# Ledger of designs, part 82: peptides against a protein of PDB entry 6D0Y

Target 1, 225 residues: chain A of PDB entry 6D0Y
Amino acid sequence: ETEDHLESLICKVGEKSACSLESNLEGLAGVLEADLPNYKSKILRLLCTVARLLPEKLTIYTTLVGLLNARNYNFGGEFVEAMIRQLKESLKANNYNEAVYLVRFLSDLVNCHVIAAPSMVAMFENFVSVTQEEDVPQVRRDWYVYAFLSSLPWVGKELYEKKDAEMDRIFANTESYLKRRQKTHVPMLQVWTADKPHPQEEYLDCLWAQIQKLKKDRWQERHIL

## One batch from the design tools (peptide; made by RFdiffusion4, then SolubleMPNN)

Design b2_p17_3_s2 (from b2_p17_3, 8 letters changed)
Fold by OpenDDE base, seed 4:
Structure b2_p17_3_s2 (fold): chain B 225 residues (1-225), chain A 17 residues (1-17)
Amino acid sequence: as target 1 above (225 residues)
Amino acid sequence: KEEERKKAIEELEKLAK
């Protein structure tokens, strides 16, 4: 495969096909593995780029990386390293929108067996521990809680299956923080059901409620048409 | 390479520090 062709394959994976997505991903993983000796750097950069720029294909690319990681563990490691480095850079640059997405992406990599669940738990423990920092802006505390909570739809089930006690502690600490933090009113933030409006909530309180419901539902998301 | 992955993961675990 040529570099341009690889780019096309990587960018277009998951689009309409006569074959299943799983088959396409397995096929692409095979192609990419075969081309790693010649195009490792290019493939790595492409995967990092699409992972960041195509959020609608998050699970597609995490799955692809999972397949590649299984085929070539070292490459998987290089990818993880690159994404973690990018996350660090985003945090350093206060690019919180990119950072939170990267946390979600890394979270889903746990499901793809690229990152170990205990490591992700440790990361989230560290995130929530920020709420205990003194003399720091609340926005910092809030962001790490947000990053944690907003990632749980992707990884909460796996983390509770592997580290339920630790996760419960994280949840307890999160709840404690949310109760004591200063809250701001966001007029546009209102949760609606099909038949009943809900009172306006602060965004973290709203997210917390959603995650608590998700947890109660055994991390099964309901998709309504 | 595996050691590098390990180091990267350790960095992830300590990211907020």
Scores: peptide ipSAE 0.484, ipTM 0.924, DockQ to the pose 0.019
Fold by OpenDDE base, seed 2:
Parts: C-alpha cells; structure tokens; sequence
Structure b2_p17_3_s2 (fold): chain B 225 residues (1-225), chain A 17 residues (1-17)
C-alpha cells in the first residue's frame, strides 16, 4: 500500500460497506501490520491524528489499535505512549475538552485490551483523590470527577470485573465528594410534572445518576455508540 | 519497547499529581 492509500484506508474505515465493521477492521489491521516495516512512523502519526480529530469514530479506532496491538505489541505501546503524551500536553495547556476526550479514548483502549485495567484503576484513583486536595479550585476537582465518570461507559464493565473492590472505593469517594461539593444550579430551572416538580439536576449529579444506572444494568448499554 | 510502554503507563497513573 502507498502512503496515500494508507491514509485513505485509515480515514475511511467504519464507513458504509458491504462487509461487517469487524471484518473491515481486521483486514485493515492486517494491511497496516504488513506495512509497519516501511511506514511505521507514518501509520503511527495517522492513527494518532484520526484518534484525536475524529471523536465520532472513537470506538472504531480504539478497536483498530486493539487489533494492531495484538499483532504488534511494540507498535501498540508506541501508540499508547503517544496518546498519553498528548493527554499530558493537553492538561498542561489547560485544554480540558481535548483532555477529557483523550481520557475517554484511553479508557476504551482498556476495553480493547491495549492498556491494563489495574493501571486505569490506579489513574482513576488518582483522579478522584484530587477531590481531597485542599486550596484548589473546585473546577479542578469537578473536572477529574467528570473525566472519571464520563469514561466509565467505555471501561466500567472491565474495571469492575477485574478490580471491583478498588472501584467500589473510588465510587464511594466520588459519591461523598458529590454530596459535599458546591452546586451552582439555578432553582428556577425545573422540570414541572403533573404531580411533582423537580429541579434540573446539576451536570455532575446527572452524570452520576446515569453511571449508577449503568452500573445497576451491569454496564449494558441499550444504544451502541 | 516494553519498558517504554511501562514508563508511559506510569506517567498515565500519575497524571493528576
């Protein structure tokens, strides 16, 4: 495959096809593996680029990387290193929108068996531990909780299967923080029902409720994203 | 290579610190 063709294949994967997505990804992984000796750097850069710029294809590219990691562990490691470095850079640059996306992406890499579950648990333990920091802006504490919770749809099942006790502790700490944190909701923002009006939930409280429901449902989502 | 991955993961675990 030529470099231009590789770019096309990587960018267009997951689009409408007569074949299954799984088959297409397996095929592409094979093509990319075969070309690593000649185009490793190019392929790595392309994958990093599309992973960051095409969030709508998050699960497609994490799956692809999972397949590549299984074929070439070293390449998988280089990709992980690149993405972690990017996350660190995003955090340093205060680009929190990019950072939260990258956390979610890395979380799904755990689901794809590219990153070990215990390592992700350790990361999330550290994230939630930020809630215990004193003399820091609440926005910092809130962001790390948000990054944790918003990533669980991609990795919660795997983490609980392997580290249930640790995850329970993280959840307990998260719940404790959410009960204690300052909320800036407007009381006027309410949903009025025929029987009982209720205030609009704050975004973290809402997310927490969603995650609790997901956990209750054994991490089974009705919608495939 | 494996060491590089390991190092990267260690960095990931310490991101919030």
Amino acid sequence: as target 1 above (225 residues)
Amino acid sequence: KEEERKKAIEELEKLAK
Scores: peptide ipSAE 0.456, ipTM 0.919, DockQ to the pose 0.019
Fold by OpenDDE base, seed 3:
Structure b2_p17_3_s2 (fold): chain B 225 residues (1-225), chain A 17 residues (1-17)
Amino acid sequence: as target 1 above (225 residues)
Amino acid sequence: KEEERKKAIEELEKLAK
C-alpha cells in the first residue's frame, strides 16, 4: 500500500460498501497491520487525525483501534498515548469542546478493550473529585461532571460490570454535587408541548436525569440522548 | 513501548490534577 492509498482507506472506512462494516474494519485492520513496518508513523498520525476530526465516525475508529490493538498491542499503546496527550493539551488550553469529545472517545476505547475499565474508573473518580476542590470556579467542577456523565453512554455498562461499587460511589458524589451547585439565573428557553409552554431544564440536571434512566435501563438505550 | 502505554494510562488517571 502506498501512503496516499492508506490515507484514503483510513478516511473512507465506514462509508458505503458492498461488505459489512465489521468485515471492512477487520480487513482494514489487517492491511494496516501489514503496513506498520513501513508506515507506522503515518498510520498513527492519520488515525489520530481522523479520530479527532470526524466525530461522526467515533465508534468506527474506536473499533478499528480495538482491532489493531489486538493485532499489535504496542501500536495500540502508541495510539492511546497520542490521544491522551491530545486530551491533556486540550485541557491545558481550556478547549472544553475538544476535551469532552476526547474523553468520550477514550471512554469508548474502554468498550473496545483498548483501555482497562479500572483505569477509566480511576479517571472518572478523579474528575468527580474536582467537585470537592477548594477555590476553583464552578465551571471547572461542572465541566468535569459533564465530561463524566456525557461519556457514560459509551462506557457505563462496562464500568458497572467491572467496578459497580466504585461507580455507585461516583454517582452518589455526583448527585450530591448537583443538588448543591449553583444554577444559572438566566432566562431559560421555553419549550412547547401541545398544551403548555414550560422552561427548559438545566443542562446538567437534564443530563443527569437521562443518565439515571439509562442506568435504570441497564445501559440499553431506548431513546436518543 | 509497554512502559509507554502504562505511563500514558497513569497520566489519564490523574488528568484533572
Scores: peptide ipSAE 0.506, ipTM 0.928, DockQ to the pose 0.020
Fold by OpenDDE base, seed 1:
Structure b2_p17_3_s2 (fold): chain B 225 residues (1-225), chain A 17 residues (1-17)
Amino acid sequence: as target 1 above (225 residues)
Amino acid sequence: KEEERKKAIEELEKLAK
């Protein structure tokens, strides 16, 4: 495969075709594996790029990486390393929107057997532990809680299946923090929603309620969060 | 390579520290 053709294949995967998505991904994984000896760096860069720039294809590319990881474990590792570096860079640059997306992406890699569930649990334990940090802005505490909660639709089921006790502890700590944190008063929203059947909640409280419902429903999503 | 992966995962686990 030519370099340009590889780019086309990677960018267009998941688009409508006569074959199943699973078949297409398996085929592409085979093509990419065969070309790694000649185009490893290019393929790695391409995958990192599309993973970051095409959030609508998150599960497509995590699945592809999972397949590649199974075929070439070393390459899978290099990809993980690259994504972790990118996450660190995003945090350093205060690009928190990119950072939270990358956390979600890495979370879904657990489902694809690229990252071990216990490692993800450890990461989230560390995230929630930020709520206990002293002399730090609340925005920092809130962000890590948000990053944790907003990733659970992608990995909550797997983590509870593997580490239910640890996850329960994380949830308890999260709940405790949410009860005691200072909530931003938004009078404008309160006025606008006064006549609605359900009052508008603060964003983290709202997300918490949604995640609690998702957990109660055994992580079967009934609506898009 | 496996050791490098392990190191990267350890960094992920300690990301917020």
Scores: peptide ipSAE 0.507, ipTM 0.929, DockQ to the pose 0.019

Design b2_p17_3_s3 (from b2_p17_3, 9 letters changed)
Fold by OpenDDE base, seed 2:
Structure b2_p17_3_s3 (fold): chain B 225 residues (1-225), chain A 17 residues (1-17)
Amino acid sequence: as target 1 above (225 residues)
Amino acid sequence: REEERQRAIAELEELAK
């Protein structure tokens, strides 16, 4: 395999094919595994890049990494290390949108058996603990809560299955914070076509409500084709 | 490499600190 060909394969995985997605992923994992001795660094970089740049394929690439991790545990570890490093860099650079996405990505890696559930729970406990920090901007507290909540669609089910008590505690702490935090006044956004004008709910409260509903629905998301 | 992975995970767990 040439580097260019590998790039093409990695970038195009998940696109329409005569074969199933699962088959394609398994096939690609096999190809990549075979090429690791010669192109490990390139493959690692490519995977990191597409993981970051193609959020629409998040689950595809987490699955791919999961397959690779199963085939080559060391490579899986290197990938995790790289992504965590990128997350740190994003935070340092105040790239919070990228950072939150990376948290989601790492969260989904739990489902792919790349990151252990207890470790993710510990991370989220740490995130929510930020709400208890003193003399810090609320935006910091809010972001970590946002990062936690916004990742739950990807990993909430798994975490509750394995660490329900701990997750309940995290939820309780989150709820407590949301109740007591200062809510900034945002310009009223209205849907003018609605029968009755309604203000747009504050984003964290809205997200909290969505996550509560998701939890109530046993973490089953409705997908519309 | 296992140790390195574990260190990375530990960093993840402590990321907010």
Scores: peptide ipSAE 0.332, ipTM 0.893, DockQ to the pose 0.019
Fold by OpenDDE base, seed 3:
Structure b2_p17_3_s3 (fold): chain B 225 residues (1-225), chain A 17 residues (1-17)
Amino acid sequence: as target 1 above (225 residues)
Amino acid sequence: REEERQRAIAELEELAK
């Protein structure tokens, strides 16, 4: 495989094909593994790039990395390292939109058995512990809670299966924080005229309600979040 | 390489600090 061809394969995975997605991913994982001796650096860079730039293919690339990790554990580790570094850089740069996406991506890597569940639980414990920090802006506390909650659709099931007691504690702390935090007054936009006005729910409260329902439903999605 | 993964994971666990 040439370098340019690898780029094409990685970028186009998950697109229209005569074969199933699962088959294509397995095939690509095999191709990439075979080319690691010659193109490891390039493959790593490409995967990191597409993982960040193509959020619509999040589960495709996490699955691909999961397959690669199973074939070459060291490469999987290098990828994890690269993504964590990117997350750290995003946080340092206050790029919270990228950061939350990367948290979600890493969360799904747990689902793909690239990152251990206990490690992710520890991270989320640390995130929620920010709510207890003194002399920090609420926006910081809110963001870490948001990052936690918004990632649970991808990893909540796995985390509760492995660390239910710890997760319950995190949820309790989250709930406590949400009850006591200051809620911003958002102008009620009546986008749809109705006989009865419908106020827009605060975004974290709304997300919390959605996650609570998801949890109640045993992490089986019955509606679009 | 394994050490690199473990270091990265450790950083992840303490990322909010």
Scores: peptide ipSAE 0.328, ipTM 0.894, DockQ to the pose 0.020
Fold by OpenDDE base, seed 1:
Structure b2_p17_3_s3 (fold): chain B 225 residues (1-225), chain A 17 residues (1-17)
Amino acid sequence: as target 1 above (225 residues)
Amino acid sequence: REEERQRAIAELEELAK
């Protein structure tokens, strides 16, 4: 495979074809594995790039990485390392939108058996522990709670299956924080929702309610058709 | 390689510290 062809294959995976997505991913994983001896660095860079730039294909690329990890464990590790470095860089650069997406991506890698569930639980424990930090801006505390909660649709089921007691503790700590945190008053929003049957909640409270519902529903999401 | 992966995971676990 040529370098240009590899780029095309990686970028176009998941597009409509006569074959199933699973079959296409298995095929691509095989092609990429075969080319790792010659194009490892290129493939690694490409995968990191598409993982970051194509959020609509998050599950496609996490699955692909999972398949590659199964075929070449070392490469899977290098990919994880690269993504973690990128997350650190995003945080350092105050690019919190990218950072939260990367947390979600890494979360879904747990489902693909690339990252162990206990490690992800430990990370989230660390995230929620930020709420207990003293002399830090609330925006920092809020962001880590947001990063945790917003990732649970992708990994909550797996984490509760493996570490239910630890997750319950994290949830309790999160709930406690949400009850005591200062909520930003947005008068304009309140005025706009005055005539609505359901007033809009603060964004973290809203997300918390959604996650609680998801948990209650055993992490089965209802899709709007 | 395994050690490298484990180091990366450890960094992930300690990311917020």
Scores: peptide ipSAE 0.342, ipTM 0.895, DockQ to the pose 0.019; fails the geometry check
Fold by OpenDDE base, seed 4:
Structure b2_p17_3_s3 (fold): chain B 225 residues (1-225), chain A 17 residues (1-17)
Amino acid sequence: as target 1 above (225 residues)
Amino acid sequence: REEERQRAIAELEELAK
């Protein structure tokens, strides 16, 4: 495969095909594995790029990376390293939208057996521990809580299956923080649905409620968050 | 490279510090 062809294959995976997505991903993983000796750096860069720029294909690319990781463990490690580095860079640059997406991506890599569940739990413990930091802007504390909560639709089930006690502790700490944090003034705006008006809720409180419901539903998503 | 993965994971765990 040529570099240009590899780019095309990677970018177009998951698009409509006569074959199943799973078959296409397995096929692509095989092709990429075979070309790693010649195009490892290019493939790595391409995967990192599409992972960041094509959020609509998040699960496609995490699955692909999972397949590649199974075939070539070292490559999987290099990919994880690259993504973590990118996350650090995003945080350093205050690119919080990119950063939170990368956290979600890394979270889904747990489901793909690229990142160990305990490691992700440790990361989230660290995230929520930021809420205990003194003399830091609340926006920092809020962001890490947001990053944690907003990633749980992708990884909450796996983390609770593996580390339920630790996750419960994280949840308790999160809840405690949400209760005591300063909330921005939300005008008494009522959002009217077809049936019943309801007041607008603060975004973290709203997210928390959604995640609590998801947890109660045993992480079976029944709605789009 | 195994060490690189391990380092990356360790960095992930300590990311917010």
Scores: peptide ipSAE 0.336, ipTM 0.894, DockQ to the pose 0.020

Design b2_p17_3_s4 (from b2_p17_3, 9 letters changed)
Fold by OpenDDE base, seed 3:
Parts: sequence; C-alpha cells; structure tokens
Structure b2_p17_3_s4 (fold): chain B 225 residues (1-225), chain A 17 residues (1-17)
Amino acid sequence: as target 1 above (225 residues)
Amino acid sequence: MEEERQRAIRELEELAK
C-alpha cells in the first residue's frame, strides 16, 4: 500500500461499507500489519493522529489498535507509548480537554486488551489520591476526579470485574471528596419549568450520580450519558 | 521494546504524581 492509500484506509475505517465493521477492522489490521515493515512510522503517526482528532471514532480505533496489538505486540506498545507521551504533553500544556479524552481513550484500550486492567486501576488510584494532596488548587483535585469518573463508562465494567475491591476503595475516596469539597453555585443559572425553579446541579455531583446509576445498573448503559 | 512499553505504562500509572 502507498502512504496515501494507508492514510485513506485509516481515516475512513468505520464508514459505510458492504462488510461489517468487525470484518473491515480485521481486514485493515491485516493490511497494516503487512505494511509495517515499510511504513511503520507512517502508520503509527496516522493512528495517533486519528485517535486524537476523531473522538467520534474512539471505539473504532481502540479496537483497531487492539487487533494490531494482537498481531504485532511491539507495534501496539509503540502506539501506547506514543499516546501516553501525548497525554503527558497535553497535561503539561494545560490542555485538559485533550487530556481527559486521552485518558478515556487509554481506558478503552483496557477493553481491547492493550493495557492491563491493574495498570488502569493503579492510575485511577493515583488520580483520586490527588484529592488528598495538601496545598493544591481544588481545580487540580476536581480534574483528576473528573478524568476518573468520565472514563468509567468505557472501562468501569472491566475494572470491577477484575479489581472490585480496589475500585470500591477508589469510589469511597471519591465519594468522600465530593462530600467535602467546595461546590460552585450558580444561582442565576436555573431552569424554570412550570413555575418551579430547578437549580443546576454541580457538574461533578451530576457526573457522580450518573456513574453511581451506571454502577447500579452493572455498567449497562440504558442511554447516552 | 517490552521494556519500553512497561516503562510507558509505569509513567501512565504515576501520571498524577
């Protein structure tokens, strides 16, 4: 395959086809594997780029990487390394929206058997441990809690299946923090329905409630969160 | 190469530190 053709294949995967998505991904993984000897660097760069720039295809690309990782473990590792490096860079650059997305992406890689569940649990343990840090801005604490909670729709089931005790501890610590943290109130932003005021719930509390419900439902989504 | 992967994973685990 030419470099241009590879770009097209990678960018357009998951789009409408006569074949199933699973079949297309398997086929593409085979094509990419075959071209690694000649185009490894290009393929790696392309995958990293689309993984970051096309969040709507998150599960497509995590699945693709999972397939590639199974075919070529070293390449899968290089991809993981690149994404982790990007996450670190995004944090250093204070690009927190990109950072949280990358955390979510890496979380979904656990489902694709690219990253081990215990490693993800360890990461989240450290995230929530930030809430216990002294002399740090609450924004820092809140972000790591947010990054943790917002990733659970993608990986919570897997983590609880393998590390339920550890996850329960993380949840307990999270709950404790949410109860004691200072909440931001925006009284002016209220929804009025039928002459009844409805205050906007604090975003972390809202997310926490959603995650608690998801957990209660055994991580089976009933609707898009 | 495996060592590099494991190193990256360790960095991920300790990202918040």
Scores: peptide ipSAE 0.690, ipTM 0.957, DockQ to the pose 0.019
Fold by OpenDDE base, seed 2:
Structure b2_p17_3_s4 (fold): chain B 225 residues (1-225), chain A 17 residues (1-17)
Amino acid sequence: as target 1 above (225 residues)
Amino acid sequence: MEEERQRAIRELEELAK
């Protein structure tokens, strides 16, 4: 495959096709594996790029990486290394939107058997432990809690299946923090209907409620038709 | 290669430190 063709294949995966997504991903993984001897660096860069720039295809690319990791473990490792490096760079650059997305992406890699569940649990334990740090801005504490909670839709099921006790502890610590943290001013949401205006829920409290519901629903999300 | 992967994962685990 030419470099341009590889780019096209990688960028267009998951789009409408006569074949199933699974078939397409398996096929692409095979093509990419075959081309690694000649185009490893290019493929790695491309995958890193699309992983970062196409959040709507997050699960597609994590799955693809999972397939590649199974075919070529070393390449999978290089990808993981690259993404973790990018995460560190994003944090260093104070690009917290990028950082939280990358945490989510890496979280989904657990489902794809690229990152071990215990490692992700350890990471989240450390994230939530930030809430116990003294003399740090609340925004730091809030961000790590947000990064944790916002990633659970992608990995919560897997983590609870394998590390339920540890996850419960993390949840307890998170809940404790959310109860005691200072909440920002929440504006009243004006209802377009004749109903009484209701207060807008604070973003972390809102997210917490959503995650609690998701957990209660056994980590099954509603399908949008 | 495995060592590098594991190193990166350790860094991930300790990201918040």
Scores: peptide ipSAE 0.691, ipTM 0.957, DockQ to the pose 0.019
Fold by OpenDDE base, seed 5:
Order: sequence, then C-alpha cells, then structure tokens
Structure b2_p17_3_s4 (fold): chain B 225 residues (1-225), chain A 17 residues (1-17)
Amino acid sequence: as target 1 above (225 residues)
Amino acid sequence: MEEERQRAIRELEELAK
C-alpha cells in the first residue's frame, strides 16, 4: 500500500461496511503488518494521530492496536511508548483534557492485552495517592481522582477480575477523599424549593455515584431499547 | 525493544509522582 492509501485506510476504519467490524480490523491489521518494513514510522505516526484526534473511535483504534501488538509485539511497544510520552507532554503543558482522554485510551488498551492489568492498577494507586499530598492545590488532587474514575467504564471490569483486593483499597481511599474535600458551589446550578435550596451535585460526587452504580451492576452498562 | 516497553510502562505507573 502507498502512504496515501494507508492514511485513508486508517482514517476510515470502522465506517459502514458489508463486512463485520472485527473482520475489517483483522484485515487492516494484516495490511499494516505487511507494510511495517517499509512504512513503520508513517504507520506509527498515523495511528498516534487518529488515536488522539478521533475520540469517537477510541475502541476501534485500541482494538486495532491490540491486533497489531499480537502480530508485531515490538511495534505495539513503540506505540505504547509514544502514547505515554504524549501523556507526559500533555501534563507538562497543562492540557488536562487531552491527558484524561489519553488515560482512558491507555486504560482500554488493557482490555486489548497491550498493557498489563497490574500495571494499570499500580498507576491508579499512585493517582489516588496524590490525594494524600500536602501543600498542593486541590485541583491537582481532583484531577487525578477524576482521571481514575472516568477511566473505569473502560477498564473497571478487567481490573476487578484481576486485582479485586487492590481495587477495593483504591476505592476506599477515593471515597475517603471525596468525603473530606472542599466542594465547589455553583449557584447557577441550584434547584430552589420552598423548603430549601438543592444544589446540583458536584461533578466528582456525581461521577462517583455513577461509578458506584456501574460497579454494583458488575460493570455492565444497561441500554434501554 | 522489550526493555523500552518496560521502561515506558514504569513511567506510566509513576506518572503521578
């Protein structure tokens, strides 16, 4: 495949097709593997770019990377390294929206057998440990808790299957922090009643409640037809 | 190459430090 054609294939994967998505991904993985000797650098750059720019295709590209990692372990490693480097750069640049997305992306790579579950647990243990840091802005503590909780829809099931005791400890520490942290009050988000004002739940508290429900539901999302 | 992957993973684990 030419470079231009590879770009088209990578960018358009997951779009409507007569074949199953899995079949298309396996086919594309085969094509990319065959072209790695000639276009490794280009393919790596393309995958990193679309992974970052197309969040709506997160699971498509994590699956593709998982397939490539199985075919060429070294290439999978180079991709992981590139994404971790980008995550560090995002944090250094205070681009926290990109950073949290990259954490989610890396979390889903655990399901694709690209990153080991114990490593992800270790990362989240360190994230939650930030809540115990002294003399740091609360926004730092809150962000790492947010990054942890917001990633669990993608990886919570796998982590609890492999490291349930460790995850329970992380949850306990998270709950403890959420109970003692200072809440941000937003008057515009308050519901006023005749009896008393009812402020909207703070974003981390809301997310915590959602994750607790997801955990209770064994990490299975319920869809209503 | 494997060492590089392992190093990157360690950096990820210690990202918050």
Scores: peptide ipSAE 0.691, ipTM 0.957, DockQ to the pose 0.019
Fold by OpenDDE base, seed 4:
Structure b2_p17_3_s4 (fold): chain B 225 residues (1-225), chain A 17 residues (1-17)
Amino acid sequence: as target 1 above (225 residues)
Amino acid sequence: MEEERQRAIRELEELAK
């Protein structure tokens, strides 16, 4: 495959076709593997780019990377390294929207057996431990809690299956922090839907409630968070 | 290469520190 063709293939994967998505991904993984000797750097860069720029295809590209990792473990490692480096750079640049998305992406890589569940748990333990830091802005504490909670729809099931005791500790610490943190004023307003009215809530408290519901539902998502 | 992966993973684990 030419470089231009590879770009097209990578960018268009997951779009409507006569074949199943799984079949298409397996096929593409094979093509990419075969082209790694000649186009490794290009493929790596392309995958990193689409992973970052096409959030609607998050699970498509994590799955693709999972397949590639299984075929070429070293390449999978290079991809992980690149994404982690990007995450670090995003944090350094205070690009927190990109950073939180990258955390979600890396979280879903756990499901694809690219990153080990215990490592992700360790990361989240450290995220939530930020809430215990003294003399730091609350925005820092809040962001790491947000990054943790907002990633759980993608990885919570796997982490609880592998590290339930550790996850429970993380949840307990999170809950404790949310109870004691300073909250922004939320006006007494209710959002009315066709289903039922609900009060407006502080965003972390709202997310926490959603995640608790998801956990209660054994991580079977019934609605878009 | 495995060592590089593991180093990256360790960095991820310690990201918040």
Scores: peptide ipSAE 0.691, ipTM 0.958, DockQ to the pose 0.019

